# Peptides against a protein of PDB entry 5Z08, part 7

Target 1, 168 residues: chain A of PDB entry 5Z08
Amino acid sequence: RQKDEWAKKTSSLMKQLDWFIGEHLGAMLAAEELGGPVVGELMEIDPDDLSAGFNAHGKLKKATSQPDLDRRQRRIDDIWGPQDEQGQAHKRKRGADEALAASAEMRDLIEQLMNKLVEAGGDNSATYVEIPRESAAARFLVRSKVAMFHPNDARRLRLVDFGRDLDD
Target 2, 222 residues: chain B of PDB entry 5Z08
Amino acid sequence: GLPRLIDAIEEASKIPAKRRQTPIKPTIEKLTTHLYTHGASPDSLLRLADLLTLRNHLDQASLAAITRNLYPSSTVSDEVVLRFIGALGHGQLKPTLALQALFLRWLVMVYHLLENPGVLGQVYGVLFDLLDTAAIRPQLCHLLALVTRRKHVRPFRIQAILTLSRQTGGDPNLTGLLRVFKNYYPEIIVGDATKGRASAFKHPDPQWRQHLDEIQQRRSEA

## One batch from the design tools (peptide; aimed at target 1 S144 R164)

Design b1_p9_5_s3 (made by RFdiffusion4, then SolubleMPNN; from b1_p9_5, 6 letters changed)
Fold by OpenDDE base, seed 4:
Structure b1_p9_5_s3 (fold): chain B 168 residues (1-168), chain C 222 residues (1-222), chain A 9 residues (1-9)
Amino acid sequence: as target 1 above (168 residues)
Amino acid sequence: as target 2 above (222 residues)
Amino acid sequence: DLAEEIASL
């Protein structure tokens, strides 16, 4: 009975987390990957805003034609081509695809981190997941103090074990 | 005039809101309107810095409104700067971290009006040791980016930023500050900490800057 | 702060 209630509560929390990732966090993570604001600096990122691209300061590029676009911004402008209606539709679709990709990466990373925590059986040295890159998802979990990098290897990430600090 | 408005607010600040005979909000609105129109003299800035930094019974919205309208009409003294620096960090008698972030933003925006910019360099250690405080880190890194000189770029501070950058998942403000350090010592090995996005530390409020320039110009013509 | 909200979960 208590295990079943705990399993139901855990399942409900996981569904809420999955919803939050899909509806809100994915777009923000995608914005960060695209050079936009860090997750939490701008709470309301419309997926349509992802299509406009971000300046070097993580602010939405206003459509103003000012030529002082730094070389890195040219790559964003090349990725985010001229503001014709067809270009805008392709940009919106790409922004949505990036949000979906970021959501999938976040879900997969959380799943791997949780699985390693369970498999390790309390051995903190065995709880590390190898990450192929430092993603917005990985950075977000570290900023949120939910995960931490290995002290000597930034390719290794683990969940913070909140349970052990309560027993000491 | 401005001194009388400050007197009224100082007296009201000693009394809990529920025990005040008159609402303070209209007096705060008159103060902020006056500050927006005329700015604050050095003497008025010091008094306002005490109201903003010392524990009193003023509400957070009033303190924030004063800070947002804290236009210097002239220079900013070392004493005023030190009041704001002394108000930073954790403690029961210190302002909220949200208000501290506004103070740091203000110091960034008035940096060019400091009577002695070197005063911030003297308290560099105090500012640097607060980098772990996430709520003020963006504005703190911006201020440190302005204040940093070669003498401040020490091995232990480089290592501290690198460690904190790793612990924060590559905070762009820390990356920006580390780039400022690298300008003084190009040989600094920063690994992946500088490969990420960095803050460019742009002026926080261009409209506030323009209005400040207008207030400063009126004084030079008088 | 979203980080505080997630830390509270």
Scores: peptide ipSAE 0.014, ipTM 0.454, DockQ to the pose 0.023
OpenDDE base, seeds 1, 2, 3, 5: peptide ipSAE 0.008, 0.010, 0.008, 0.008; ipTM 0.315, 0.292, 0.284, 0.466; seed 2 fails the geometry check

Design b1_p9_5_s4 (made by RFdiffusion4, then SolubleMPNN; from b1_p9_5, 7 letters changed)
Fold by OpenDDE base, seed 1:
Structure b1_p9_5_s4 (fold): chain B 168 residues (1-168), chain C 222 residues (1-222), chain A 9 residues (1-9)
Amino acid sequence: as target 1 above (168 residues)
Amino acid sequence: as target 2 above (222 residues)
Amino acid sequence: DLAKEIASL
């Protein structure tokens, strides 16, 4: 009974996390990867807003209904991409694709971190995931105090085990 | 004259300090006094650049003293510039990072006297890749701020500075360089990295500038 | 599938 309730609660939390990653966090992570604001400094980045780019202060310019003003806050990819007029639809699509890619990277990283935690059976030395790069996803988890780097190797990341400190 | 002083120092630089028959310090003092009074000709600058950048037995204090008094009496050739650029970075044959910082500072202060300022633009990548070296970063960012043109502002370099800025807790020199990049592409997303204090890249030594101008003026009157 | 792995915990 308690195990089943715990499993249901965990499943519910994971669905909420997956939703949050897809709807909000992915776009913010994509913005950070593209050289935008750090996740948490600009809340509520719409994937459509990712195409509008960021001002000198790292704030999204509100997509003003005026198409000409939005042209100055382009993403780096929009700045260096082909200038063709078909560019706006391609820009929105690219923004959505980047948010999806960032969402997938975050999901995969969380999955790997959780799997390693389970596999380690309480051995903290075995809980490290090797990361190919210091991604926005990895940095977010560390800033959120959910994960930590290995003290001697920034390519190794593990979850912070909050459960052990409660039994003491 | 200056050539004879350089000859004496070149010969002394081949010999370890403990094996020299005569102390080099008085000759270094004569050299630095001469440089302060008259500056260095293009030929003398090249010879001094070799003494400063190539591995020899001169002490760091002497090398620093020569660098601090390295006033060009005329223009600075591409060859002289490339000697100093070639001396940058990590390696057993490279000058100390402290001396490299003085070389970068010197290049900033004599930038307007370069025969071809474009030479620094050609080696832009070499300079840019050294931004992670904290000991030279302030002077390197200042030099890059002078050298940067639209062609150098690339997506990968923007991302590299942004990443390094985050890792360094928002180094004001990196923030200053990002502002220079943003002048060429206002649409660059710099995030909160630019909300911090940026370096204004002021002239490193106004007194040195004034004395340089006096040396340069004496040549135009001759 | 993250949800399946967490359900297996």
Scores: peptide ipSAE 0.014, ipTM 0.305, DockQ to the pose 0.020
OpenDDE base, seeds 2, 3, 4, 5: peptide ipSAE 0.008, 0.008, 0.009, 0.009; ipTM 0.285, 0.290, 0.409, 0.418; seed 4 fails the geometry check

Design b1_p9_6 (made by RFdiffusion4)
Pose (drawn by RFdiffusion4):
Structure b1_p9_6 (pose): chain A 102 residues (1-31, 98-168), chain B 214 residues (1-190, 199-222), chain P 9 residues (1-9)
Amino acid sequence: RQKDEWAKKTSSLMKQLDWFIGEHLGAMLAAEALAASAEMRDLIEQLMNKLVEAGGDNSATYVEIPRESAAARFLVRSKVAMFHPNDARRLRLVDFGRDLDD
Amino acid sequence: GLPRLIDAIEEASKIPAKRRQTPIKPTIEKLTTHLYTHGASPDSLLRLADLLTLRNHLDQASLAAITRNLYPSSTVSDEVVLRFIGALGHGQLKPTLALQALFLRWLVMVYHLLENPGVLGQVYGVLFDLLDTAAIRPQLCHLLALVTRRKHVRPFRIQAILTLSRQTGGDPNLTGLLRVFKNYYPEIIVSAFKHPDPQWRQHLDEIQQRRSEA
Amino acid sequence: HTVREFLEA
């Protein structure tokens, strides 16, 4: 099957993203850098792992967030995540993976 | 003759205007004239794109003059297209929004000359996420309308464009893009973009006809 | 490169 290539591509891409977060983004967020990288990654991992866990239930894809988390503000500003309209302490990913003809 | 002019503009591009031993306006005009007559080669286009995209000491009037006369001879590379794509939106590294509208207008006018038009499809999300920016929205919509293929019409983008249409009170450029979306998915709830400058199109065609000569 | 691209890809 062609499946593990979609796995190989994802494991390779995940590492490239973590490298980007650690080398470039954490430092930008500080304005320590190491702390910002770890929390951004944990948040993206939690965000992505849940989006698929819901499959069809669009309502269950929110994660609890500290009040003034800069990681969520960046992710919302970058249009990779969205706050819940009723309250801003829960967050969901934008659902890039969903496709009509997937 | 053209590379010499670019070499001069590049050097003047590195120092402030008052410290220049010569006014640059006469040299910018020579470049503008040469580009009008002969077009820009693939390599010259790349160098000009760097000058238009990176932060330097060139003034706005000079950059706009260059952009307006950026008729390609032959083709347009991915290297050139991506530099203009990377120049879009807000940020300290990026050019003015006015120049960005000119770059987007230019990409529409030279869309048929890209060596790899699919490259715009590979950055579709970069273009799309910028629709909120009103200063460049009309030109973004026209370019997105040419670039949109079925694989790009995803539910999250459908919803995002609908929300933006409602919040802006109905931008006709957004509804024009939604028309293109509906062509791929008619299930969707319901300006046919014209060429932005016909004289520029005509002048480009004249310059491009030299490619048939040998 | 941006986070947005990595997540989309």

Design b1_p9_6_s1 (made by RFdiffusion4, then SolubleMPNN; from b1_p9_6, 4 letters changed)
Fold by OpenDDE base, seed 5:
Structure b1_p9_6_s1 (fold): chain B 168 residues (1-168), chain C 222 residues (1-222), chain A 9 residues (1-9)
Amino acid sequence: as target 1 above (168 residues)
Amino acid sequence: as target 2 above (222 residues)
Amino acid sequence: MTIREFIES
């Protein structure tokens, strides 16, 4: 009974998290990746203002292999470049694509973190996920105190085990 | 005169210290004294910039002494500026980071004498990409604070500073630069990165400034 | 397990 209730609560929380990632957090993370505001430090970003910038349902463009730096620069130029009318529609579409990408990255990261936590069976040393880069998603989780970096390796991230911290 | 002193130092700079027939220190002292008294003309500045930025056999103390006395008697050309900018960064052929910090400090102190301040804006990216170099970051942030215009404040640069600020534990110089960025875009959300102490980017050397002003004033009276 | 798989389980 308690396990089933826990499973249901966890499922409900995961659904809410998935929704939150998709509807709000993805756009905010995308904005951060693009050099916008940092999520969680200033809650004063009206999600609607960010969402209004990101609300265009753009189709997921396939990740073309252009170097990450040039893409970020272009995204930034798209955000801060001259607002020509045609530029706004493309900007909105790109924003939506970035929000989707950020959402996917966050989901994937959370999944990896949770999977490692389960697989580790209580061994904290085995709970680390190797991250290819310090993403907005990773930073958000750390700022939110949901995850922490390895003290000696910023490429390793793990979930904070709240259960252990309560028993100690 | 100054050109002859530079000639002697240029020749000496080609020879390792152990192989020099005469000590260069007395010539360096004469040069620095001359620079302190009269400043350097644009032509002399260019030659001195080459001596300071190109790999040669001059010792670091001599290079630092020249840099500390590098008073322009007139304006600073784009070419001189670009020599110093080109000397920044990592590499075996680059000057030491300590000397690079002095160059950046010098650029800050002579910024108002640049023939074209816009030249620094053109190389803004080069300067900005060096912010991860801790040894030059304080002076680099100060220079960037002077150079930054609205066109330079881009989201990727905001994020880069924010990221670097977190990685450095909130370097006050980065916080200061973020505040400069925020002046152009008040809507920039910088979070806790701005809650810390920011550098005020005060003039690095008021005495040097005063002496520079005296040298510059003598030019206007001639 | 993916979040999706977890939600569907």
Scores: peptide ipSAE 0.032, ipTM 0.281, DockQ to the pose 0.024
OpenDDE base, seeds 1, 2, 3, 4: peptide ipSAE 0.031, 0.032, 0.031, 0.032; ipTM 0.257, 0.275, 0.250, 0.409

Design b1_p9_6_s2 (made by RFdiffusion4, then SolubleMPNN; from b1_p9_6, 4 letters changed)
Fold by OpenDDE base, seed 3:
Structure b1_p9_6_s2 (fold): chain B 168 residues (1-168), chain C 222 residues (1-222), chain A 9 residues (1-9)
Amino acid sequence: as target 1 above (168 residues)
Amino acid sequence: as target 2 above (222 residues)
Amino acid sequence: MTIREFIER
């Protein structure tokens, strides 16, 4: 009975988490990835705001039309320079796509972290996931005290095992 | 107990070494032995941070010995962290740069025990502005590598590191920090500055880490 | 296990 109730509660929490990732967190993470505010400074980011981009201070810029160069390879000047007005519709779609990508990345990261925790069988050294980059998702989990980087390797991330601290 | 040892050292720290009735070294040895065996509570850490960071009459060897044995038995408070950060830089009232390097190394080694790791992010600018200080740069870069978040990676800081890297002939610690920055913004064109040898920012002292873990485990069992 | 698989259990 208690295990079943725990399983139901866990399932409910995971549903809520999945919803939160898709509805809110993805856009916020995407904003951070685009040079916007860190998650927690803005409660709601409209995908349209993501399309507008952010200034060097993390404030919303007016939406400008610059061409579809792979945003991940933009020069520093392109990231922080003044943006011109034209391409609002393409930017909205791109903002939505970035939010979806960020949501997917967060889900994948959580899945990997949870799977490694289970696979490790209590060996904390085996709970580390290797991350290709320090994503907004990874940073969010660390800032939230849900995950920790390896003290010597910022490419290794693990869940904080709250359960072990209770069983000891 | 530890509080009594700290009391004795605090009193001795007010008096020049030549005017002390008794040598302080035996008390320092007792303190460091106690710290090595049991670690320091949050309250004791704060008191020790004040002893280490405030100008007093303790000798550098004693301060270094305390710092090398400053094992937290629990978490490290924001207040303790801020004491050490406030002790960094140049000034007549500041600790020696050698001692500051030990403080930075300590912060790296206890980073995972910080009550609020975000406190270091709040003082990021203070830390970053000290990168030109060669004596503390290795440990400072290591700490910054742990602390750096996307919000800290700004164009002016990228340029500052690039400039400093050129001026230093490509300090591997700066190259390492630039790589951390590039992890947040892969598009950062750093040219040849990242092609050089970079520090891997490995744990400064694996034995110290192991001993810290043993101290931390004993508290969880108590 | 995916988040979806975890939810569906």
Scores: peptide ipSAE 0.116, ipTM 0.265, DockQ to the pose 0.043
OpenDDE base, seeds 1, 2, 4, 5: peptide ipSAE 0.106, 0.098, 0.098, 0.105; ipTM 0.285, 0.257, 0.274, 0.281

Design b1_p9_6_s3 (made by RFdiffusion4, then SolubleMPNN; from b1_p9_6, 5 letters changed)
Fold by OpenDDE base, seed 4:
Structure b1_p9_6_s3 (fold): chain B 168 residues (1-168), chain C 222 residues (1-222), chain A 9 residues (1-9)
Amino acid sequence: as target 1 above (168 residues)
Amino acid sequence: as target 2 above (222 residues)
Amino acid sequence: MTIRQFIED
């Protein structure tokens, strides 16, 4: 009975997680990968304001270098500029494809992390998954305190073992 | 006047709310109204800093309300700054992290009124060591962005931010601070830690700034 | 086990 209840609860949680990844998180992660806002960032900080740097008085320097302004303006124009209807459709399609890719990456990463945790049998050293890159998915899991990087190797990620009392 | 209001609040702060003969809220409202209208003199500002930073029986809402209306009518002394810096971090005698965040925000907003901006540079290490405290990190990074000079950008601090950035999954505030560091040392390899969105460290409250400017202008005309 | 396997069971 308790095992069946646990199995049902686990299944329900996995369904909810899968739904959340597909419906919400994938798009947000894709936006982050594309240089958009970080998930959980409350402050709409315009990245353009930071590029100018701060003067000795703590004021944002006016971006004096024309070439970087042109590249950024081009990027801003590429991001926000009036894209022709065809360009908007392509951008929307690309965004959808990136969201699907991000969703798939997150699912795969969670699966690998969970499988390694089970396989390790309590050995924390064996719970690390090798990640090919520091993805938005990996960063999200770390920010959410669900996963952590190896202290000496950013290519290794593991789930936080919530069953061990953080008594340390 | 403001000194009499502060006297009343100081006395009330010594007494638990349940033992007060009169509600403190009306006096707090008078204080905040006065502060909004006239600002605080250096002497009053110091007294208010003590009320905000020292453990007393004032409620969090009252402390927050005072902090939100803490307009300097003149300059901000080193002593006032040090009261707020001393109130940062973890401890039973320290203000709540929420209130600490308001103090840091306040320091950002009044930075241009400091009698000696260098005082923050002297306590740079204290501020920097608090970056692991998530609740105050946004405002702390903003303050550090203002305070950071070339002398503060040390290899161990660069590494500390990089490590913390990885541990936090690339906190935009840390990325912003790394960009400030890179302005002093362009050769700093920040790697993937800068690929994320960085905080722009915009003024936290433009309306508060405008009102502060109005209060400051009245002083120059007197 | 895959998330999909948990959903299909």
Scores: peptide ipSAE 0.041, ipTM 0.457, DockQ to the pose 0.027
OpenDDE base, seeds 1, 2, 3, 5: peptide ipSAE 0.039, 0.040, 0.039, 0.037; ipTM 0.262, 0.478, 0.238, 0.257

Design b1_p9_6_s4 (made by RFdiffusion4, then SolubleMPNN; from b1_p9_6, 5 letters changed)
Fold by OpenDDE base, seed 4:
Structure b1_p9_6_s4 (fold): chain B 168 residues (1-168), chain C 222 residues (1-222), chain A 9 residues (1-9)
Amino acid sequence: as target 1 above (168 residues)
Amino acid sequence: as target 2 above (222 residues)
Amino acid sequence: MTIRQFIES
């Protein structure tokens, strides 16, 4: 009976997690990957002010026109700014595709993390998943204190073992 | 005047709320109204800093209200700054982390009025060591962004930010601070830690700034 | 086991 209740609760939690990933978290993670807001932080940050940096006096430098072309940090305005109708449709489609990709990445990452935890049999050294990149998904799990990076290797991620921390 | 209001609040602060003969709220409201209208002189500012930073029987709402209206009418002394810095961190005798965040925000907003901005540079290590405290990190990073000079950008601090950034999943405030560091040492390899979203460290309250400017302008005309 | 497999089980 208790095992069946546990199984039902676990199943319910997994369904809720899957729903949350698909309906909400994927889009937020995609936004973060695209240089948007970090999940859980209401940062009123103007990206233009960020690119400008600070002068020696602590004042924001005027955005010098040299966009350091590292193309992946598109301005929030470039991501969210009013683009022409055709540009908006393409952006919406791209945004949806990125949200789906982020959702899939998060699901896969959680699955790998959980599987490694089960397989490790209590050996914390064996619970690490190798990640190809520090994704928004990985960062989210770390920020939420659900996962942690290996101290010396940011390519290794593991679930936080909540069971052991309660006994200390 | 303001000194008399401070006297009354200082006396009330020594007494538990349940044992006060008179409600403190009306006196706090008079104080905050006065501060909003006229600002605080250096002497009054020091007294208020003590009320805000030292353990007393004032309620958190009153302390927050005073802090939100803590307009300097003149300059901010090193002594006042050090009171607020000394109030930061964990401890039973220290203000709440929420109030500490307000103090840090205040220091950001009055930074240009400091008699000696270098005083913050002298306590840079104290501020930097508090970066692990999540509740104050946003305002702390903002203050550090203003205070940081080349002399503060040390290898161990770079590594500390990088480590903490990984541990926090790339806190944008830390990323922002790391970008400030990189401005002094462009050769710093910060890896992917700077590729994330960074805080712009915008002025926390434009209306507060405008009102402060009005108070400061009245002094220049006197 | 995948989240999907877990939900479907």
Scores: peptide ipSAE 0.028, ipTM 0.462, DockQ to the pose 0.027
OpenDDE base, seeds 1, 2, 3, 5: peptide ipSAE 0.028, 0.027, 0.028, 0.027; ipTM 0.235, 0.459, 0.243, 0.253

Design b1_p9_7 (made by RFdiffusion4)
Pose (drawn by RFdiffusion4):
Structure b1_p9_7 (pose): chain A 102 residues (1-31, 98-168), chain B 214 residues (1-190, 199-222), chain P 9 residues (1-9)
Amino acid sequence: RQKDEWAKKTSSLMKQLDWFIGEHLGAMLAAEALAASAEMRDLIEQLMNKLVEAGGDNSATYVEIPRESAAARFLVRSKVAMFHPNDARRLRLVDFGRDLDD
Amino acid sequence: GLPRLIDAIEEASKIPAKRRQTPIKPTIEKLTTHLYTHGASPDSLLRLADLLTLRNHLDQASLAAITRNLYPSSTVSDEVVLRFIGALGHGQLKPTLALQALFLRWLVMVYHLLENPGVLGQVYGVLFDLLDTAAIRPQLCHLLALVTRRKHVRPFRIQAILTLSRQTGGDPNLTGLLRVFKNYYPEIIVSAFKHPDPQWRQHLDEIQQRRSEA
Amino acid sequence: MSLMIEEIM
């Protein structure tokens, strides 16, 4: 099957993203850098793991977030995540993976 | 003759205007005239794109003059297209929004000359996420309308464009893009973009006809 | 980053 290539591509891309978060983003978020990288990654991992866990239930895809998390602000500003409209302490990913003809 | 002019503009681009041993306006005009007559080669286009995209000491009037006369001879590379794509939106590394509108207008006018028009499809999300920026929204919509293929019409983008249409009170450029979206998915709840400058199109065609000569 | 995330998904 062609499946593990979609896996190989994903494991490879995940590493490239973590490298980018650690080398470039964490430092930008500081203005320590190491702490910002770890929390951004944990948040993105939690965000992505849940979006698929819901499959169809669009309502269950919110994660709890500290009050003034800069990682969520960045992710919302970058249009990769969205706060819940009723309260801003839960967050969901934008659902890039869902496609009509997937 | 053209590379020598670019070499001069590149050096002047590195130092402030008052420290220049010569006014640059006469040299900018020579470049503008040469580009009007002969077009810009693929390599010259790349160097000009760097001058238009990176932060330097060139003034706005000079950059706009260059952009308006950026008629390609032959083709437009991915290297050139991506530099203009990376120049879009807000950030300290990026050019003014006015120049960004000119770059987007230019990409529409040279869309048929790209060596790899699919490259815009590979950055579709970069273009789309910037629709909120009103200063460049009309030009963005026109370009996105040319770039949109079925694979790009995803539910999250459908919803985002609908929300933006409602919150702006109905931008006709947004509804024009939604029309293109509906062509791929008619299930969607319901300006046919014209060429932005016909004289520029005509002048480009004249310059491009030299490619048939040998 | 957005494109990378989109491709991962």

Design b1_p9_7_s1 (made by RFdiffusion4, then SolubleMPNN; from b1_p9_7, 3 letters changed)
Fold by OpenDDE base, seed 2:
Structure b1_p9_7_s1 (fold): chain B 168 residues (1-168), chain C 222 residues (1-222), chain A 9 residues (1-9)
Amino acid sequence: as target 1 above (168 residues)
Amino acid sequence: as target 2 above (222 residues)
Amino acid sequence: MRLLIEEIL
């Protein structure tokens, strides 16, 4: 009974997670991969960038000195700028494709992490998944303190065992 | 009691309306009356949040009626909050945008009862990215106005609001949110976007608030 | 997200 209730609860939560990944997180992860804002962690933006303010058109006023501000503005304009209807459709499609790819990567990563946790049978050394790259998905899970890198190998990722922290 | 009413509605929610042996409306009316009189416990709130946010066979009028009477008798857990946040957006499995607007309105009205208001700050990005959804924007801006802290005010978000404000012809809710941002960084030059009429983000339902306070007081005396 | 994943695990 308790196992069945737990299985049902887990299934429900997994469906909610899958939904959340597909509907929200995937687009944010894709934006991070494309060099947009970091998901769940606000990039340390220099307060001076805020002080420069925005012009009447919502563009960052060019502070005269730093060429890197123009690249950020272009990226923001590329993400949020008025695109011509045809260019918007292609960028929306590309953005949707990137969001789908990011969603798939996150789902696959979570599945691998969960499978390894189950397979390990309590051996923390066996819970690591080898990741081909430090993706936005992997970074997000680490920043969220849901996953952690191996202390000596950034290509190995595992779920944080939240159950142990309750017993210590 | 309330748990038995929820049990009956949960079972009915699994069955299409045309295949139900008994009409659910009388049970919904009993539930909403009970909620209005006594409020919902944390456990009952979680179960009701699942009924409201997960796809089931309940009709929209019933879901709306439950949401309008969803008075917490005590605090609102992070889990309950996350159910409602997870239900936001355009997905086929999501509640209707009309229900999502009611959920956001509810979160605004119960914000002071959240066990951890910081949970909304953690999902700030998710909420912010939904600002383009016109049907929920008024309530979403109100919620964001409550949730916004200095850490959330970032150049890209300021620009996003400014861009969306231009695209919407200066939506008063966006102007209101931008003023909240400016309160954290007075030096932000927002141009003419803040000169327009802004929403004051007043309490959405003073009568609902008064009734909530009465329910909360009865629990403190018990 | 964290809380949702923490609740699933």
Scores: peptide ipSAE 0.017, ipTM 0.276, DockQ to the pose 0.336
OpenDDE base, seeds 1, 3, 4, 5: peptide ipSAE 0.016, 0.015, 0.016, 0.015; ipTM 0.290, 0.223, 0.354, 0.371

